# Peptides against a protein of PDB entry 4ASU: the designs that were tried, part 124

Target 1, 270 residues: chain A of PDB entry 4ASU
Amino acid sequence: ATLKDITRRLKSIKNIQKITKSMKMVAAAKYARAERELKPARVYGVGSLALYEKADIKTPEDKKKHLIIGVSSDRGLCGAIHSSVAKQMKSEAANLAAAGKEVKIIGVGDKIRSILHRTHSDQFLVTFKEVGRRPPTFGDASVIALELLNSGYEFDEGSIIFNRFRSVISYKTEEKPIFSLDTISSAESMSIYDDIDADVLRNYQEYSLANIIYYSLKESTTSEQSARMTAMDNASKNASEMIDKLTLTFNRTRQAVITKELIEIISGAA
Target 2, 83 residues: chain B of PDB entry 4ASU
Amino acid sequence: FTFASPTQVFFNSANVRQVDVPTQTGAFGILAAHVPTLQVLRPGLVVVHAEDGTTSKYFVSSGSVTVNADSSVQLLAEEAVTL

## One batch from the design tools (peptide; made by RFdiffusion4, then SolubleMPNN)

Design b2_p16_2_s3 (from b2_p16_2, 9 letters changed)
Fold by OpenDDE base, seed 1:
Structure b2_p16_2_s3 (fold): chain B 270 residues (1-270), chain C 83 residues (1-83), chain A 16 residues (1-16)
Amino acid sequence: as target 1 above (270 residues)
Amino acid sequence: as target 2 above (83 residues)
Amino acid sequence: LEEYIRERLQAAVARQ
């Protein structure tokens, strides 16, 4: 490589490093906010899931319609955030298909569709775009829940798959159950709640769905911003190492050019 | 007893004496060993009676309340404010 | 911007 080529590459990598450093700072700010907002959201969301855990709601084996909701965002450069969700969605879909169940998919965030569109396009009911530009609100979750309920797909049970935040350096892809109104109403373990009005139960289930979606969005957002911060830090470090290597190459190449010029002067060979 | 909105936690696994909630079917009081039930909130007043006799009042919008067989209670409001 | 950065990063890595 010529000195000019090395210099051009150095300039390019230095510019990338500046961008990744800036993105790290932006991700850090968003992470700090997301983590603060996750605290109450987790209490709220876990509280909503408490019924399903305590009632041990089981879906009969003869029920065949299963909904998978994958939760991520539209934005990249966050490590394995999207691929982890997609991988678990694929695994779940394959297992359900092998069990003879009908599987439909909802993608929250365009990245789910981007990863799965070739292999699972026929299974998608809807994809929600414009996720991840701003922090998710309960209103956003309610819109998603409403769209699901209005989709016309009468699922028996479902799985919401998202990245749960553990720490700044750790997240885990998890699954939580979602149940249809009919499944809840017919569950034997719900017999202790039998005096509940059907309209009350329907409304309760609508809130439950919105609550779980909201919770998943908050967990996903916090995990994503943390992962992006880490990814941008790693990219900045990698760029630094490349700059160092190229600088050494530049210095060696420069010395070689000088040596060649000196030899030409001494030899009289112009 | 857990009482939260999406943005704020008021009680997290706390022990309380009684919680009065506004539901679509009417207001009712949740005492110790209340029978399991599911209800939907209507806009109205929530009153929490602590074991020490302290009473706290909240205005809530829509939401849900769950009383489980293990006497755990989840009060989840879309919006809630302290009065 | 993110797409641009991703492309440039990938191109920079591929040239190593």
Scores: peptide ipSAE 0.026, ipTM 0.891, DockQ to the pose 0.013
Fold by OpenDDE base, seed 4:
Structure b2_p16_2_s3 (fold): chain B 270 residues (1-270), chain C 83 residues (1-83), chain A 16 residues (1-16)
Amino acid sequence: as target 1 above (270 residues)
Amino acid sequence: as target 2 above (83 residues)
Amino acid sequence: LEEYIRERLQAAVARQ
């Protein structure tokens, strides 16, 4: 490689490093906000899931329609955030198919579609785009819930798959159940909740869905920003190492060029 | 007793004497050993009666309330403010 | 921007 080539590469990597460092700082700021906003959101979301845990709602085996909701975002450069969700979705879809279930997929965030479009295109109902640019709100979750309910797909049971935040260095892809109105209304375990008006139950379930989606979005966002911060830090370190290596190569090449020029001068070939 | 909005937690697994909630079917009081029920919130006043006799008031928008067989209660409002 | 960065990073890695 010529000195010019090495210099060009050095400049390119240094520019990348500046970008990754900047992105790290942005991700750190977004992470700090997301973590603060996750605290109440977790209590809220876990509270909404409490019914399903306490009632031990089961879907009859004869019910075959299953909805998978994968929750991530549109934004890349966050390590394995999207691939982890997609992997879990694939696994769940395969397991359900093996059990003779019909599987449909909803992607929250365009990255899910980007990963799964070739293998699962026929199973996709809808992909929600424009996710991850701003922190998710309950309004956003409500829009998603409404669109899902209006999709015309009458599922019996579903799985919402998202990354649960553990710490700045750890997340875990998890699955939580979602149930249709029909499934929850017909569940034997719900018999203890006597004399519930059908309209009340419908409205309750709509809130429940929105609540769970909101919770998943908050967990996902916090996990994503943390992972992005880490990914950008790693990229910056890798760039630094590359710069060091190229700098050494540059210095060696420069010395060789100087030596060659000196020899040409001494030999009179100049 | 858990009472939260998406953005704020008011009670998290707390023991309370009574919670008065505004529901679409009417306002009702949740006491110890209340029968399991699911209700939807209407905009209105929530009153929490603590065991120490303290009473706290909140305005809530829409949402849900769940009373479980184990006497756990989840009051989940879309919006809630202390009064 | 993110796509650009990704492409540039991938290209930089591929050239090593």
Scores: peptide ipSAE 0.023, ipTM 0.894, DockQ to the pose 0.014
Fold by OpenDDE base, seed 2:
Structure b2_p16_2_s3 (fold): chain B 270 residues (1-270), chain C 83 residues (1-83), chain A 16 residues (1-16)
Amino acid sequence: as target 1 above (270 residues)
Amino acid sequence: as target 2 above (83 residues)
Amino acid sequence: LEEYIRERLQAAVARQ
């Protein structure tokens, strides 16, 4: 490589490093906000799931329609965030299909569709775009819940798959159940709940779905920003190492050029 | 007893004496060992009676309340404010 | 912009 080639490459990598450092700072700011907003959202979301955990709602085996909701975002450069969710969605879809279930998929965030389009295009009901530009609100979750309920797909049970935040360096892809109104209303375990009007139960289920979606979005957002921050930090470190290596190569090449020129001067004077 | 909105936690797994909630069918008091039930909140006042005799009041916009067989209660409001 | 950055990062890594 000529000195010119090395210099050009150095400039390019230095520019990339500046970009990755900037992106790290942006991700760090978004992460700090997301973590603060996740604290109450987690209490709220875990509270919303308490019924399903305690009532042990069972879906009859003869029921065949299963909905998978994958939660991520539209934005890249966040490590394995999207691929982790997609991997678990694929695994769940395959297991359900092997059990003779009909599987439909909803993607929250365009990246889910991007990953699964080739293999699961026929199973997609809808993909929600414009996820990840701003922190998710309960209003956003409510819109998603309403669109799902109004989709005309009458699922019996479902799974919402998202990345749960653990720490700045750790997330875990998890699955939580969702149930149709019919499944809840017909569940034997629900008989202990006193004289619940059908309208009350319907409204309750609408809130429950919105609550779970909101919770999943908050967990996903925090996990994503943390992962992006880490990815940009790693990219910045890798760029730094590459700059150091190329700088050494540049210095060696420069010395070789000088030596060659000196030899040419000495040989020409001869 | 857990009482939260999407953005704020008021009670997290706390022991309380009584919680009065506004539901679509009317206001009712949740006492210790209340029968399991599901209700939807209407806009109104939530009153929490602590074991120490203190009373706290909140306004809620909407949401849900769950009373489970294990006496755990989840009061989940879409919006809530301390009064 | 993100795609551009990703492509540039990948190209920089591939040329090592």
Scores: peptide ipSAE 0.022, ipTM 0.890, DockQ to the pose 0.013
Fold by OpenDDE base, seed 5:
Structure b2_p16_2_s3 (fold): chain B 270 residues (1-270), chain C 83 residues (1-83), chain A 16 residues (1-16)
Amino acid sequence: as target 1 above (270 residues)
Amino acid sequence: as target 2 above (83 residues)
Amino acid sequence: LEEYIRERLQAAVARQ
């Protein structure tokens, strides 16, 4: 490589490093906000899931329609955030198919679709885009919930798959159940909840779905921003190492050029 | 007793004497060992009676309330403000 | 911008 080539490469990597450092700072700011907003959201979302845990809602085995909701975002450069969700979605879809279930998929965030499009295109119902630019709101979750309920796909049960935030260095891909109104209404375990009007139950289920989606979005966002911060830090470090290596190469190449020129002068071959 | 909105937690697994909630079917009081029920909130006043005799008032929008067999209660409002 | 960064980062890694 010529000195010019090395210099060009150095300049390019230095520019990349500046970008990755800037992105790290942006991700850090978004992470701090997301973590703060996750605290109440977790209480709220876990509270909504409490019914399903306490009532032990079971779907009859003869029910075959299953919905998988993968929660991620549109934005890349966040390590394994998207691939972890997609991997679990694939695993769940395969397990359900092996059990003779019909599986449909919803992607929250365009990255899920990008990963699964080739292998699962026929199973996709809808993909929600424009996820991850702004912190998710309850309004956003409500819109998603409403669209799901109005999708025309009459699922019996479902799975929402998302990354739960553990710490700045750790997330876990988790699955939570989603039940259709019919499944909830017909569940024997719901018999202890007497005199529930059908309209009340419908409205309750709409809120429950919105609550769970909201919760999953908040967990996902916090996990994503943390992972992005780490990814950008790693990228910045890798860029630094490359800069150091190229700088050494530059210095060696420069010395070799000088030596060659001196030899040419001494030999009179110039 | 858990009372939260998406953005704020008012009570988290707290012990309370009574919670009065505005539901679509009417306002009702949740006492200890209340029968399990699911209700949907209407805009209105929530009154929390603590064991120490203190009373707190909140305005809530829409949402849900769950009373479970284990006497746990989840009051989940879309929006809530202290009064 | 993110795609551009990704491509540039991948290209930079591939050139090592």
Scores: peptide ipSAE 0.023, ipTM 0.896, DockQ to the pose 0.013

Design b2_p16_2_s4 (from b2_p16_2, 11 letters changed)
Fold by OpenDDE base, seed 2:
Formats: sequence, C-alpha cells, structure tokens
Structure b2_p16_2_s4 (fold): chain B 270 residues (1-270), chain C 83 residues (1-83), chain A 16 residues (1-16)
Amino acid sequence: as target 1 above (270 residues)
Amino acid sequence: as target 2 above (83 residues)
Amino acid sequence: LEEEIRQRLEEAVRRQ
C-alpha cells in the first residue's frame, strides 16, 4: 500500500469514528430519557398484566386463531434488538403452527417486516411504521390498539413479543399474553369477578391492550437505545484500534520510503 | 394497592384502608377484602384512605380498576393528578 | 474504501 492509500484510509476511519462517537452520545441521551420514562411505565404495564397472571386465563384447545405482535422499531444500528424479537416470533409461530393453530403477525416497527418478509409475508396483517424516532406515548399505543381491534381479524389469544430492559448492558426478549374479549368473557376463571357488564369488559380490554402495548414500547425503546449506545461504543473502539494499526503501518512505510530514497541518492552519487 | 398512570406512580403495592373510585357504573369504595371486580374509570375523584388515617385526593381522566381475589388492586388511570 | 469500511462497521454493529 502506498503512503497515499494509507493516509486515505486513515482519514476515512477517523471520520467514521467521529460519526460513531456522535451517535453514541445521541443514543446515550435518548437512553437516559427512556430509562426515566420506563420506571412508571413498568409499574403501569405490570399492573395491567396482573389480571391475566392472577386469573390464569386459558384459551380452549379448539380455538385456533393466534396473533403474534412483535415490538421493535424502524431504526437500525442497535445490535441484536430486532433479530432477537424476530427469532422469538419465528419460534412461536412454528410452535403454534405445529399445534394446528392459525397464526397471524403484526409488526410494530418496520425492521420486523424487513426480517420476516421472505418467510412469513402471508402471515402479516399489518406493520406499524414510524416507530423509534420519538419516544412512544400512550396515545401511540392507543392508536395501535385501536387499529388492531378494528382490523377485522378475529383472534382467540395472542402473544406480544418485545425486549425487556434489564440494564445498560442487558435486555431479554420476552413474551406476554393478549386475549380477545370473547376468550376473557368465556374464561371459567373470570367467574369470580362479580357483575361485570359486557360493555365494561369491552372497554376494560381496550385499555388493557393499550396498556400492554405501551409497556412493551417503553421496554423496547429503552433496550434499543441502550443497545445502540453499546454498539456505537464498540464501533468507536474498533475504529480506534484500526487507526492505531494503520498509523504504525504508515510510519513503517514512511521509513521504508525514506530509506529507499537515501539509497538512491547514495547509489546515484557513486 | 397500585395506582399509576403511564407517566407517574402514586402507589406501588401499598397497603391502604380504602380507595374510593369513580366508575362508569358509579362511585364505590374498595375496602379490604372487597369482592373481585373489574371496572372502567370515569373522569372524577379518587380518594385514598391510608391506614394512618391520612386522605389523599386525585383527579383521574379515564382508565381501569381491578380488584383481584388476592385483595390486590390495580388502579390504572390514563391521566391522573394530585389535588 | 470508505464505503467498504462503513459497511464493515455497520455489519459489526449489526452482529453485536
């Protein structure tokens, strides 16, 4: 490699390192906000899921329609955030299909569709785009919930799959159940709940779905920003190491050129 | 007793004496060992009576309330403010 | 070369 080639490569990597450092700082700021907003959202979302855990709602085996909601975003450069969700969605879809269930898929964020398009295109009902540019709000979750409920697709039960935030260095892909109004209304375990009006129950389920979606979005966002911050940090370190290596190569090559020139001068003077 | 909005937590697994909630079917008081029920909130006042005799008031916009068989209560408001 | 390095860095970031 010529000195010119090495210099060009050094300049390029230095520019990339500047970009990755900048992206790290942006991700860090978004992470700090997301983590702060996740604290109440987790209490709220876990509170909403408490009914389903305590009531032990079972879907009858004769019911065949299952909905999978995968939660991620539109934005890349965040490590395995999207692939982890997609992997679990694939696994769940395969297990349900093997059990003779009909499976339909909803993607929250375009990245889910991008990963699953070739293998599961026929199972997709809808993909929600424009996810991840701004922090998710309860309004956003309500819109998603409403669109799902009005989609005309009847399901008996479902699964919402998202990345739960653990720490700045750790997330875990998790699944939470969703149930149709009919499944809740017909569940034997719901008999202990006294005098529930059908309209009340319908409205309750609408809130429940919105609550769960909101919770999943907040967990996903926090996990994503944390993962992006880590990924950009690693990229910046890798760029630094490459700069160091190329700098050494440049210095060695420069010395070799100087030595050659000196030899040529000495030999030409003889 | 858990009382939260999407953005704020007011009570998290707390022990309370009574919670008065505004529901679409009417306002009712949730006492210790209340029968399991599900309700939807209407705009109105939530009153939390603590075991120490203190009373806290909140305004809620909408949401849900769940009373479980284990006496746990989840009050989940879309919006809530302390009064 | 810049594009190649960019792609490699992006790939490295995606594989994490």
Scores: peptide ipSAE 0.024, ipTM 0.870, DockQ to the pose 0.013
Fold by OpenDDE base, seed 1:
Structure b2_p16_2_s4 (fold): chain B 270 residues (1-270), chain C 83 residues (1-83), chain A 16 residues (1-16)
Amino acid sequence: as target 1 above (270 residues)
Amino acid sequence: as target 2 above (83 residues)
Amino acid sequence: LEEEIRQRLEEAVRRQ
């Protein structure tokens, strides 16, 4: 490589490093906000799931329609955030299909569709786009919940798959159950909740779904921003190491050129 | 007793004496060992009676309340403000 | 912008 080639590459990598450092700072700011907003959202979301855990709601085996909701975003450069969700969705879909279940998929965020389009296009009901530019609101979750409930797809059971935030360096892909109104109303364990009006139960279920979706979005967002911050930090470090290596190569090449020129002068070679 | 909105937590696994909630079917008081129930909130006043005798008031929008068999309560409002 | 950055990063890695 000529000195010019090395210099051009150095300039390119230095520019990339500036971009990755800037993106790290932006991700850090978004992460700090997301983590603050996750605290109440987690209490709220876990509170909404408490019924299903305590009532031990089970779907009868004869019920065949299963919904998978994958929660992610539209935005890249966040490590394995999208692929982890997609991997678990694929595994779940395969297991359910092997059990003779009908599987439909909802993608929250365009990246899920991008990964699964070729293999699962026929199973997609809807994909929600424009996820990840701004922090998700309860209104956003309510829109998703309402669209799902109004989709005309009568699922019996579902799974919402998302990345739960553990720490700035750790997330875990998790699954939470979603149940249809009919499944909840027919569950034997719900018999202790007597004298519940059908309209009340329907409205309750609508809130429950919105709550769980909101919770999953907040967990996903926090996980994504932390992963992006880490990915951009790693990219910046890798760029730094490459700059150092190329700088050494540049210095060695420069010395070799000077030595060659000196030898040519001394030898009388024009 | 847990009382939260999407953006704020008021009570997290707290022990309280009584919670008065506004539901679509009517306002009722949740005491210790209340029977399991599910209700939807209407806009109105939530009153939390602490064990120490203090009373806190909140205005809530829509939402849900769950009373479980284990006497745990989840009050989940879409919006809530302290009064 | 993110896609452009991704492409540039991928190109930089490939030239390594």
Scores: peptide ipSAE 0.027, ipTM 0.883, DockQ to the pose 0.014; fails the geometry check
Fold by OpenDDE base, seed 5:
Structure b2_p16_2_s4 (fold): chain B 270 residues (1-270), chain C 83 residues (1-83), chain A 16 residues (1-16)
Amino acid sequence: as target 1 above (270 residues)
Amino acid sequence: as target 2 above (83 residues)
Amino acid sequence: LEEEIRQRLEEAVRRQ
């Protein structure tokens, strides 16, 4: 490589490093907000899931329609965030299909669709786009819940798959159950609950779904921003190492060029 | 007793004497060992009676309340404010 | 070269 080529490469990598550092700072700010907003959201979401855990709602084996909701975002450059969700979605879809279930998929965020479209296109009901530019709100979750309920797909049970935030350096892909109104209303374990009006139960289920989606979005967002911050930090470090290596190469090449020029002058071969 | 909105936690696994909630079917008091039930909140006043005799008032917009067999209660409001 | 480096950095970020 010529000195000019090395210099151009150095300049390019330095510019990339500036971008990755900037992105790290943006991700850090978003992470700090997301983590703060996750605290109440987790209490809220876990509170909504408490019924399903305590009531031990079971779906009859003869019920065949299963919905998988994968929660992610549209935004890349966040490590294995999207691939982790997609991997678990694939595994779950395969297991359910092997059990003779009909599987449909909802993708929250365009990245899920991007990963699964080629292999699972026929199973997709809907993909929600424009996820991850702003922090998710309860309104966003309600829109997703409403669209799901109005999709015309009469699922019996479902799974919501998302990355649960553990720490700044760790997330875990998890699955939580989603039940249809019919499954909840027909569950034997619900017999311990006082006579519930059908309209009340419907409204309750709508809130429950929105609550769980909201929770999953908050967990996903926090995990994503943390992972992006880490990824951008690592990219910045890798760029730094490459700059150092290229700088050494530049210095060696410069010395070699000077030596060659001196030899040409001394030999009269210039 | 857990009482939260999407953005704020008011009570997290707390022990309380009584919670008065506004439901679509009417307001009712949740006492210790209340029968399991599911209700939907209407806009209205939530009153939490602490074991020490203090009372706290909240306005809620909508949401759900769950009373479980284990006497755990989840009051989940879409929006809630302290009064 | 800049695009190649960008791609490599993006790939490295995706693999992490």
Scores: peptide ipSAE 0.023, ipTM 0.873, DockQ to the pose 0.013
Fold by OpenDDE base, seed 3:
Structure b2_p16_2_s4 (fold): chain B 270 residues (1-270), chain C 83 residues (1-83), chain A 16 residues (1-16)
Amino acid sequence: as target 1 above (270 residues)
Amino acid sequence: as target 2 above (83 residues)
Amino acid sequence: LEEEIRQRLEEAVRRQ
């Protein structure tokens, strides 16, 4: 490589490092907020799932319509956040298909669609875009829930796949169940819940869905910002190491050029 | 007893004596060993009676309440404020 | 801007 080539590469990497450092700071600020907002959201969301865990709601095997909701965002540069969700969605879709289930997919965030478009385009019902620019609100979750319920796809069972936040250095892709109103109403285990009006149950299920979606969005957001912060930190470090290596190469190359020029002068071959 | 909104937790797995909730079917008191039920909240007053005799009042906008067979209660309000 | 940054980053990583 010429001195010019090395210099150009150094400049490029330094610029990238500046960008990654800036993105790290932005991600850190968003992470700190997301983590604070996740605390109540987790209690709220876990509370909404308590019924399904305690009542052991089961979908009959003869029921074939399954919905997969993948939760991520539109925003890249966050490590394996999107690919992890997509990988689990693919695995779940394949398992369900092998079991003779009909599978439809909803993507929350454009990145899910971007990853799965080629292989699963026919299974997509809808993709929600503009996810991840602002912290998700319960209103956002309610909109998604409403759109899902109004999609005309009469699923029997579903799964919501998202990254659960563990720590600043750890997330886990998890799945939570979603049940249709019909599945809940027909569940034998629901018999202990006496005198539930059908309208009450419908409204309850709508809240439950919104609650679970909200929870998943909050977990996903916190995980994403943390992962982005880490990814940008790693990128900044890698850039630093590359700058150091290239600087050494530059210095060596510069010395070699000088030496060559001196030899050419001395030899009269210049 | 868990009582939360999307943005705030009021009670998390707490032991309480009684919770009065405004439901679409009417206000009712949730006591220990209340029969399992699912209800939807209407806008109104939630009153939490602690074991120590302390009474706390909250206004809720909407939401759900679940009473499980294990006597666990999840009160999930869309919006809630302390009064 | 992010897409451009991503492309540049990916290109920079691929050229490693």
Scores: peptide ipSAE 0.025, ipTM 0.882, DockQ to the pose 0.014; fails the geometry check

